# Peptides against a protein of PDB entry 7RZF: the designs that were tried, part 343

Target 1, 358 residues: chain A of PDB entry 7RZF
Amino acid sequence: PFQEEHLKQLYKIVPIKDIRNLYVTFPIPDLQKYYKSNPGHYLGHLIGHEGPGSLLSELKSKGWVNTLVGGQKEGARGFMFFIINVDLTEEGLLHVEDIILHMFQYIQKLRAEGPQEWVFQECKDLNAVAFRFKDKERPRGYTSKIAGILHYYPLEEVLTAEYLLEEFRPDLIEMVLDKLRPENVRVAIVSKSFEGKTDRTEEWYGTQYKQEAIPDEVIKKWQNADLNGKFKLPTKNEFIPTNFEILPLEKEATPYPALIKDTAMSKLWFKQDDKFFLPKACLNFEFFSPFAYVDPLHCNMAYLYLELLKDSLNEYAYAAELAGLSYDLQNTIYGMYLSVKGYNDKQPILLKKIIEKM
Target 2, 358 residues: chain A of PDB entry 7RZF as posed
Amino acid sequence: PFQEEHLKQLYKIVPIKDIRNLYVTFPIPDLQKYYKSNPGHYLGHLIGHEGPGSLLSELKSKGWVNTLVGGQKEGARGFMFFIINVDLTEEGLLHVEDIILHMFQYIQKLRAEGPQEWVFQELKDLNAVAFRFKDKERPRGYTSKIAGILHYYPLEEVLTAEYLLEEFRPDLIEMVLDKLRPENVRVAIVSKSFEGKTDRTEEWYGTQYKQEAIPDEVIKKWQNADLNGKFKLPTKNEFIPTNFEILPLEKEATPYPALIKDTAMSKLWFKQDDKFFLPKANLNFEFFSPFAYVDPLHSNMAYLYLELLKDSLNEYAYAAELAGLSYDLQNTIYGMYLSVKGYNDKQPILLKKIIEKM

## One batch from the design tools (peptide; made by RFdiffusion4, then SolubleMPNN)

Design b2_p30_3_s2 (from b2_p30_3, 13 letters changed)
Fold by OpenDDE base, seed 2:
Structure b2_p30_3_s2 (fold): chain B 358 residues (1-358), chain A 30 residues (1-30)
Amino acid sequence: as target 1 above (358 residues)
Amino acid sequence: LEEVLKLFDYIEKKAKELGFSYVEASVEYP
């Protein structure tokens, strides 16, 4: 177990590559026995969320952080870590204390709202999607992960243990949240700016670093983190597929797109998938405007319109991505192109959201 | 197919309301 002497420490680390990273680490109990509820994944989903009112959204708005990841990591025997990792901008490197303050403000918001069963259900549904299609996706690092997992789970459960959320355990979520406190923090800052300012060398890789205690005044500042009104829980993700039924191939299915609608206003080409047999669809639309490319002014207006439309859709971009949906909007010489791709079940919802913003 | 047609009819209607003169779509569906 980490003794108090190992807590409230700051590590300044010199990287080989020109990278700027912040790691905020919390020792937590071993949660392996709770794989059915996975409270660390629940918290990682919220803390690592990229939507409006998220921690990342606020830190990006200030120009301090590019990316953020939150989650559980294995430690030594009998404990784990919860780690919040951010990619720092040059300006963010100067505001590390304030970045960490915002992390604790967000964590305080999570405590105030309490565990949400609907968020757990979304995590469950997302994991079910990932599991169902894992074997069909390229096994990146599958062998190394399986070898590690085989030490902890029966062979029969290894394939499912990472993905099966079965039990909502608000008590375990609260228990982990209680460990995410300033008195339990270890901070690591990775930057070339610490070159020549280190006094220790790591034995395994020769990494140069400096260790120092975090001042009590800074710890108190983080302990007194108030509720920041900019932080909000995410809205429900409406795009998560739940129906994965594949329709039987129609007897009249053609190996090429068939023209199923031909009117003065529209043409519709349809093809049933005869190759992949996945619950995924590709929808492509070209909208023709009589004013497209008439003159430079109309071209500029069409460009500006599309940029404004894209900006207005940013609230859905992350939720769609998490749900395995993507969209693309482009200007064409005739008007506008729209593409929607991914799981077919909730594509109509995304498409309607896009059209409602036009 | 019926669902795709209904969805497309909705899009066509909205496109017309927005002032588009023509809509062309290609759909690949499971």
Scores: peptide ipSAE 0.397, ipTM 0.923, DockQ to the pose 0.774
Fold by OpenDDE base, seed 3:
Structure b2_p30_3_s2 (fold): chain B 358 residues (1-358), chain A 30 residues (1-30)
Amino acid sequence: as target 1 above (358 residues)
Amino acid sequence: LEEVLKLFDYIEKKAKELGFSYVEASVEYP
C-alpha cells in the first residue's frame, strides 16, 4: 500500500512535447478478482462521460479542459490506480485546483446518487458489443496477452474477462468511491511552463520534475466539495444495439448497387453486404436544395445552418459514438450531405433524431 | 430491403416537408 508520505503530493513535470496534462491519481485496492463486476469501469464510464451534466462538459464550458479520461489502471503488486486525466488549456493550467475541486464535486454527486443498475447494464451492453465485434488482434499480440491473463483467470474466462460484465456490485462501486478522496490523492501536472523550476530528475527517462506536498488548506477545500447542481447523471443511451441479426442475402442480390427507387423526388441505391456479413451499414444521403449555392449569401446561410444543426446534435454525438454509431454532415454545392455509419439496429433512431433537428 | 424502403420513404417525406427538391441516397455495407 502507498504510505502516507506518497499521498497528497503534487508533481510538476516538464514534458518533451508541448503538452499540458493533469493526472489525478488515487491508489485503490486490487480489483482483479472482481473482473465480473469491474467497478472501476463503471466509475470510469461516468467520470469520463462527455454528455450534458458530465464533468468534461462543465470543465470544457469553462475553457479549462479539452479532453477527459477516467479509469482504473494496473499498479504494483496488491494495488491499482484510479486515474482522471485531462488535457489542459492554457487557462486550465492556471485553474488546476478548481479543476480538481470540480472532480471531487462530481465524485460527491456519484456518492449522493449511489450506484445505478441501469448504468451498469449499459456498460455491460457496450462491452458485449465491443467483445462481439472485436477485430481479431494479430495472433502474437493476442497470445502474449492471453498468456499474461492466464496467470490470473481461468482459461475459460480469459477470453471474456476483459469485456463481459456479469455481476452488479454496488458495494464494490461504493468501496472504490471511498478511495477517491482528497486525502488519498496524487496530482501530476505536465507542462513546459515548469522548465527551469524543477529540482529533481527521474532516473529512467531523465524527466525533470518538482515534488511538493499539497497544502492542507487545499486538501480541506477539496474535502469540503459540495454538490454542484450542474452535475447530473447521464441519460440512457438509446443507440446501444441489441439486435445483431444478419439478414440473409436476398435472392436478387447484385454485386453492385441496385437502383431500387427512382422518382421525381428521390433516387435510392441499395447494395446488400455480400462480403463482410456484419450487422453494420452506411446510410448516405444527399439532399438537394434549390437555394443552395445560388449566391454567396445563400452559401453562408447554408453553412451557418449546418453549424447550428451540428451544435444541436452534439447531445447525441457522444452517445452514438459510444454505441458504435457515427454521423457526418457536410455542405455540398447542391445542398447537404448526411452519412450515418455503424451498427444497423439503432441507425434509424439516430437518423430520425438528425432529421427531426433539421 | 423492405426496412430500407420504409426508412427511405420516411426520409423522403421529411425532406419534402423541409423544402428539399430531391434526395439521393445509398445503402452500403462496410
Scores: peptide ipSAE 0.377, ipTM 0.908, DockQ to the pose 0.677
Fold by OpenDDE base, seed 1:
Structure b2_p30_3_s2 (fold): chain B 358 residues (1-358), chain A 30 residues (1-30)
Amino acid sequence: as target 1 above (358 residues)
Amino acid sequence: LEEVLKLFDYIEKKAKELGFSYVEASVEYP
């Protein structure tokens, strides 16, 4: 167990590569026995969320952070770590105290809202998708990962232990949240800007660093983190697939796209997948405008329109990505191109959302 | 196929309402 002397510490670390990272680390109990409920994954999903009202959305809006990851990691025997890791901008490096304040404000929001069963269900559904298709997409990576996991789980559980969420345990979620406090924090800042400002060298790798106690005033500021009205729980992800049925190949299926609609307004090509046998579809649309590329003004208007459309769709981008859907929008010489790819089940929902924003 | 056609008919209708003159689509489906 970390003694009090190891808590409330700041590490300034000089990297070999030109990177700027912040690690906010909390020692937590060993959660391995709770793999069926995985409270650390639940919290990592919310803290690492990228949608509207998320921690990352706020930190990006300030220009301080590019990426954020939250989750549990293994420690020594008898404990784990919960780590929030962010990629810092140059400006973000100057606002680390405020970034961490926002982290504690978001954690306080999670405490105030309490554990949500619907969020757990989404995590379960996402994990079920990942489990079902991981091996089909990348068979070679699976064997090496299994060998590592066999050291921690019985063979029968190795296949399911990382993905099988079965039990909603709000008590365990609250227990982990109770460990995510300023009095239990270890902060590491990684930046080349600390070169020549270090006084210690790590014995194993020769990494140069400086260790400092976090001032009590700063700890108190984080302890007094209030609710920030900008932070919200995510909305339900409507794009998570639930139907993975693959229809039999039709007898008339051709190895090339067949023209199934040809009118004055439209042309539709259709091909059934004969190779991958995954519940994934690719939908590609080209929309022809009579005003496309008529003059420079119309070109600029078409460009601006597409940028505004993309901006209006940002609310769906992360939810679609999590659900294994992607979309692309481009200007063409004839008008606009739209592509939707991924699991077929909820593609019509995403496509309708895109068209409704046009 | 029927589902794809229904979806495309919806898209074609919306495209017409938006002032597009023509829509071309390619669909690869499982």
Scores: peptide ipSAE 0.396, ipTM 0.924, DockQ to the pose 0.782
Fold by OpenDDE base, seed 5:
Structure b2_p30_3_s2 (fold): chain B 358 residues (1-358), chain A 30 residues (1-30)
Amino acid sequence: as target 1 above (358 residues)
Amino acid sequence: LEEVLKLFDYIEKKAKELGFSYVEASVEYP
C-alpha cells in the first residue's frame, strides 16, 4: 500500500502533446478475488455516467470538463487504483480544486444513497450484451485481451470473468467508497502550462514534473463536501436488451425489401437480415415536406426544429449508446431523416421516445 | 416487428400533424 507520505500529493506534469488532463487517484484493495461482484465496475459506471444529474453533466455545464472516465486500474501486487480522469478545458485548469470538490460531492451522494441492486443489475445486463457479441464483432482484439486475462483468472472462467456479474455485494461497494476519501487522494494535472515550472524528471520517459503536498486546508474542504442537490442517481436505462433471439429466415425471404404498406401518406419496406445474423435492426424514416427548402426562412426553421429536437433527446442519448442503440436526425432536401440502429429488443422504446418529442 | 408497425401508424399520424406530406420507411430486422 502507498505509505502516508505518498498520499495527499499533487503532481504537475508536462505532456509532449498539447493536452489538459486531471487524474484523481485512490489506492484501493486488490479486488481481483471479487470479480463476480466487481464493485469497482459498479462505481465506475456511476461516477463515469454521462446522463442528467451526473458528475460529467455538472462539470460540463460549468465549462470545466469535456470528458470523464471513472474506473479501477491494476496496480502493483496487493492493491489497485480507482481513477477519475477528466479532460480539462482552459477554464477547468484554473478550477481543479473545485472540480475535485464536485467529485467528492458526487461520491458523498453515492454514500448517502447507498448501493442500489437495480444499478448492479444494469451493469450485469450491459456486460452480458458485451460478452455475447464481442467475439463476433472484434476477434483480433479479443485474443489479445484473453491472453492478458489468463494471468488473473482460471481458463474456464476467462471468457466469462470480465463479463458475468453474479453477486450483488453492497458491503464491497461501501468498502471501496470508504477508500474514495480526500485523505487517500493522489492528484495529477497534465498541462503544457507547467513547462519551465518543474523540478523533477521521470526516469522512464524523461517526463518533467513537480510534486507538491496538497494543503491541509484543501483536504479539509474536500472532506467537508456537502450534498450537491444537482447530483442525482441515473434513471433506469430502458434500452438495455434482454432478448437476443433471431428468427429463422423465411423460406421465401427475398434479397430485396418487400413493400408491406403502401398508402397515399406512406410507404413501408421490410427486409429480413440474411447476412449478419445478429439481433440488430435498422429503422430508417424519410419525412417529406412540401415546404422543405422553399426559401431561407423555411430552411432555418427546419434547422432550428431539428436542433431543438436533438436537444430534447439528449437525456436518452447516453443511455441508448450504453445499450448499443443509436439514432440519427438530419435535414434533407425533402424534409427530415430519422434513423434508429442497434439491438432490436428495445428499439421500439427508443423510437417511441423520439416520436413523443417530435 | 409488430411494435414497430404499431409505432409506424403513430409516426404517420404525427407526421401529418406536423405538416409532412409523405413518410417513407425501411425496416431491416433479424
Scores: peptide ipSAE 0.399, ipTM 0.917, DockQ to the pose 0.712

Design b2_p30_3_s3 (from b2_p30_3, 13 letters changed)
Fold by OpenDDE base, seed 2:
Structure b2_p30_3_s3 (fold): chain B 358 residues (1-358), chain A 30 residues (1-30)
Amino acid sequence: as target 1 above (358 residues)
Amino acid sequence: MKELLELFDEIEKKAKELGFSYVEASAIYP
């Protein structure tokens, strides 16, 4: 176990590259034996969530943070780390204490709400999707979040450990949450702004750093973190696929799209996938306006409409991405283009949400 | 296919309500 002397420490680190990062690290028990429940993954999913009411959404709204990753990392024998890592803006570098306060406010919200079985089920379902298509999908399709997690684990161990979510263990989730306290924190700030202000050099890579104790006043401020009413648990992700059935190719399947609807108002082309053999669909819609590009006013109105539509759909963007769905909206010379791609099972739900916002 | 057609009909209806004159769509399904 980390001795008390290693806790409540601040490290100021000079990077080689022009990067600004904050690492908030907590020593936690070895969770390897709990791979079937993976409480660290549950907490990483929530702390690293990007939806409305998330930690990242609040920190982005203030202009302090660009990205956030939360998760567990292997340590030495008998312990692990839970790490919250953020990419800092220039302004965020000046507000590190307040950023960490918001982290503890969010953690306090998680304590107040308690472990949620539905969140565990979503983690399980997302992991099942990721595992099932690991060999078929190019690594580029992993969300930045999954990519971030993969940096912490050997690919093989991540995939085996994440696939085996079998048991909801609220007791273990609470146990880990109890370790995410200010008295158990190690903070590292990475910035070139610390150049010439360091007094130590790391032996392995020659990294320059300074170590300081975090003031007791700051620790106390974080310990007194109240519930911030802006923080909310995410809503259920309605887009997570559960049906991966691929229908056999029809004997009469044409290599070209077939016109299945032809009216004065619409055309619909349909094709069965004969190439990828994945439970994925691609839907494309082109909307034609008689007023498209008639004059600058109509062009501006069409642009504004699309921007407002995109903004109104932003609440679904992260959930759709996590579920392996994407949508695209564009202005065209004739009006508007809509594309929906990804797992076919829940595409109708996403399309209904889009239609409701139109 | 039935679900796709129903969904398309909803989109077409909405497009008409918004003043679009025509909708062209393509669907590739597994």
Scores: peptide ipSAE 0.473, ipTM 0.941, DockQ to the pose 0.727
Fold by OpenDDE base, seed 3:
Structure b2_p30_3_s3 (fold): chain B 358 residues (1-358), chain A 30 residues (1-30)
Amino acid sequence: as target 1 above (358 residues)
Amino acid sequence: MKELLELFDEIEKKAKELGFSYVEASAIYP
């Protein structure tokens, strides 16, 4: 068991690089036996969510945090850690106590809502996608989150344990949530601002740090974390692919795009993929405006329109990225460019969302 | 193919409503 003397501790660490990080850690039981249910992954998915009503969304809105990762990490001596890691802004470094309060408010929201089977199913489906295409995809965007989790586990063990979600275990989720309490917290703040203010040196890397007990008043403040009405569970991710069928190449398949629609208003070129053989599609649209770039006013209007459109689509950006979909919107000298890429199954849903916001 | 054409028709309709004069698209499907 993790000794009580190591709980409720604050570490101020001087980094080699100019970084500002906060690590909030909780000792948890060894969950290795529960790899089929992976309650730590379920909690990491929610705590690390980036959608509306998420912890990160609120902390970003305050200008305190740039990124947030939540997940389990292997420990020593038959225990694990649950870790919430954030990249701090300069302002966020001044509000660490309040950031952690918001973390406990979000955790309290998760306790109040209880375990959700649909969230588990989404995690299962996302993991199934990631596993199925692991060797075939160079994960660009998904790599950042997986990379965050990968910092905690050997890739091989993460891959085997995280991809085999088979059993929804609400009891284990609640058990882990019960360990995510202020009385069990260990806090590490990493900042160059602690240079010259440390009194200890780590033996392995020579890292300078200061250790201090978290005041009981601060612990009590976190224990009394109320429900913050800004925190909500995420909505269902509509973009998760379920169909991965690849059609055989047509006998008349040309190595070049074929013109399948030609009208006074439009041209559509089509090609079947003959190279990658993945259940992925690439759609590109160029919209031509007679008013594009006629004068500085029209240029500014076109720019503003696109920025507003991007902002209005931001609610879907994270969910699309998680599901292996991406979109790009750009101004062109003739008007606007739209690109949609990724798994083909749910691309129509994303396109409809884009059209609705246009 | 049918679904793509239907989606494209919706996009073309929206583009026209927004005052675009022309739409050119390319699709690569599995």
Scores: peptide ipSAE 0.467, ipTM 0.940, DockQ to the pose 0.766
Fold by OpenDDE base, seed 1:
Structure b2_p30_3_s3 (fold): chain B 358 residues (1-358), chain A 30 residues (1-30)
Amino acid sequence: as target 1 above (358 residues)
Amino acid sequence: MKELLELFDEIEKKAKELGFSYVEASAIYP
């Protein structure tokens, strides 16, 4: 068990690679027996969310953080850790205390809102998609992974245990969230800027570091983290596929696209997939403008239009990505190109969102 | 296919409203 003396510590670590990372770590109870509810995954999904009103969105807006990951990790001797890891900018390295304050503000928001069953259901649905379409792992890697998992799960559940969410346990979510407190924090900052400022060397890898107690005033500042009105729970992800039906190949299916619409205004080519047999579609659109590349002014206007369109669609980008959808927008010499790829079920919803923003 | 055609008609309509002269599309479906 982590004794109180091991908490509220700051580690300044010199990396071998030129990286800037912040690790905010909380000791938590062993949650392995609760794999069917996986409260750490629920919290990791929210804390690691990249949409509007997320922790990352705020930290990016300040130019302090590039990426953020939240989740549970196994520890020693029947303990786990919940870790929030961020990639720091050079400016973010100067604002670590404020970054951590924002983390606690977001955690406080999660406490105020309480556990949400719809968020759990979304995690369940995302995991089901990931499980169903998991690329066949190479047999050797799969066997080694199974052998490790067999220590934790019955053989019958080993194949599904990592993805299986069955039980919404708000009590366990609250229990983990209650461990995410400043009095239970361990902070590690990884930066080359600490070179020559360390006083210890790690015994196993020779990593140079300095250990310091976090000042009580800083702990108090984090304990008094107010609700920040910029933080919001994510909206429901409308792009998560639920239908994975693949239609049989038509007997007369040609290896070439068929022209299904041919007008003075448009052409539409259609092909049934005969190669991948996945519930995925690819849609490509070329929009031709009579004014494309006529003069520099029109070129600049077309560029600006596309940039504004991309910016207006940014609110959907992360949700689409999580759901296994992607879109691309480009200027072409003839006008504009749009591509939508991924699971076919919710592509019409994404396309409608794009059209609405056009 | 019907849904795709309906969706494409919406896209074509929007493209026309925006002043595009032509739309070419390809669809690969499962």
Scores: peptide ipSAE 0.473, ipTM 0.942, DockQ to the pose 0.741
Fold by OpenDDE base, seed 5:
Structure b2_p30_3_s3 (fold): chain B 358 residues (1-358), chain A 30 residues (1-30)
Amino acid sequence: as target 1 above (358 residues)
Amino acid sequence: MKELLELFDEIEKKAKELGFSYVEASAIYP
C-alpha cells in the first residue's frame, strides 16, 4: 500500500523525446478477482470517452489537451492504479491544476449520476465485438499479450478474461470512484520545460525529475470540485453491432461487382465479399456536381460545406469508431466522396445520420 | 440488398435536393 507520504505528490519529469504528458494516478485495490465485472474498465470507458460532454471534449475545447486515456493498470501485488493520462498542449502545460480540477469535476459527475447498467452493457457489447474479432485482426500483438496475461489468469480464461463482462457490480464501481479523490492522487507531468529544474535522477533509466508535495490549498480546491454543467454522460452508442451473420455466398456470385441500379441519376454496384468472410461492409458514394471546380469560389464553397458537414458529424465520430465503424468525406474534382466502412449491422444507422446532416 | 437499395434511394434523393447531378456508389457486403 502507498504510504501517505507517497500521496499528494507532484513529479516533474524530463522526457528524452519532446512530449508533454500529464499522468494523474490513483492507487486502487487489486481488482483482478473482479475481472467479470471490471469496474476499472467501466470507469475508463467513461473517463476516456471522447463524445460530447466528455472530459476530453471540454479539455480540447479549452485548447489544453489533445488526447485522454483513462483506465486501470497493474501495480505491485495487492494493488492497482487508476490512471488518467493526457497529452498536453503548450497551453495545457500552464493549466495543469485546472485540468486536474476538471478531472475531479467529471469524477464528481460520475458519483452524482451513479453506476449505469446501460453503460456496463455497452462495455460488455464492445468487448464482445473486440473479442470475437481479436484473432483475425492482429495475431502478433495477441500472442505477446497472452504471454503476459498467463501469469494472472488460467489459460482457459486468458482469452476471455479481458473481454467477458458478466456481472454488473455497482458497488465495485462506487468503491473505485471513492479512491479517485485528491487525497489519493499522484501527479506526474512530463515536459522538456523541466530541463535544468530537476534535483533527482531515476535509478533505472537515469530520468531526471523533481518531486514536490502538492499544496494543501490545491488539494482542497480539487476536493471542492463542483458539478460542471458541461459534463454529461455519453449517449447510448447506436452503432454497436449485434448481428455478425455472414450470408452464404451466392452460387452465381461473380468475382466482379454487379450493377444493381442503373438510372439517369445513379449507378449502384454491389459485390458480395468472397475474400475476407467478415461481417464488415464497405460503402462508397461519389456525388457529382455540375458546379464542381468551375471556379475558385465554387471550390471554396464546396470545401466549406464539407468542413461544416464533418463538424456536424463529429458527435458520431467517436461512437462510430468505438463500434468499429468509420466514415470518410472528401472533396473530389467532380464533387464529393463519402465512404462508410466497418461492421455492416449498424452501417445503415450511421448513413442515416450522415444523410440527416447533409 | 433491399435495405441497401432503400438507403441508396434516400441518398440519391438527398443528393438531388442538394443539387448533385449524379451519384455513383459501390457496396461490398459480407
Scores: peptide ipSAE 0.469, ipTM 0.940, DockQ to the pose 0.756

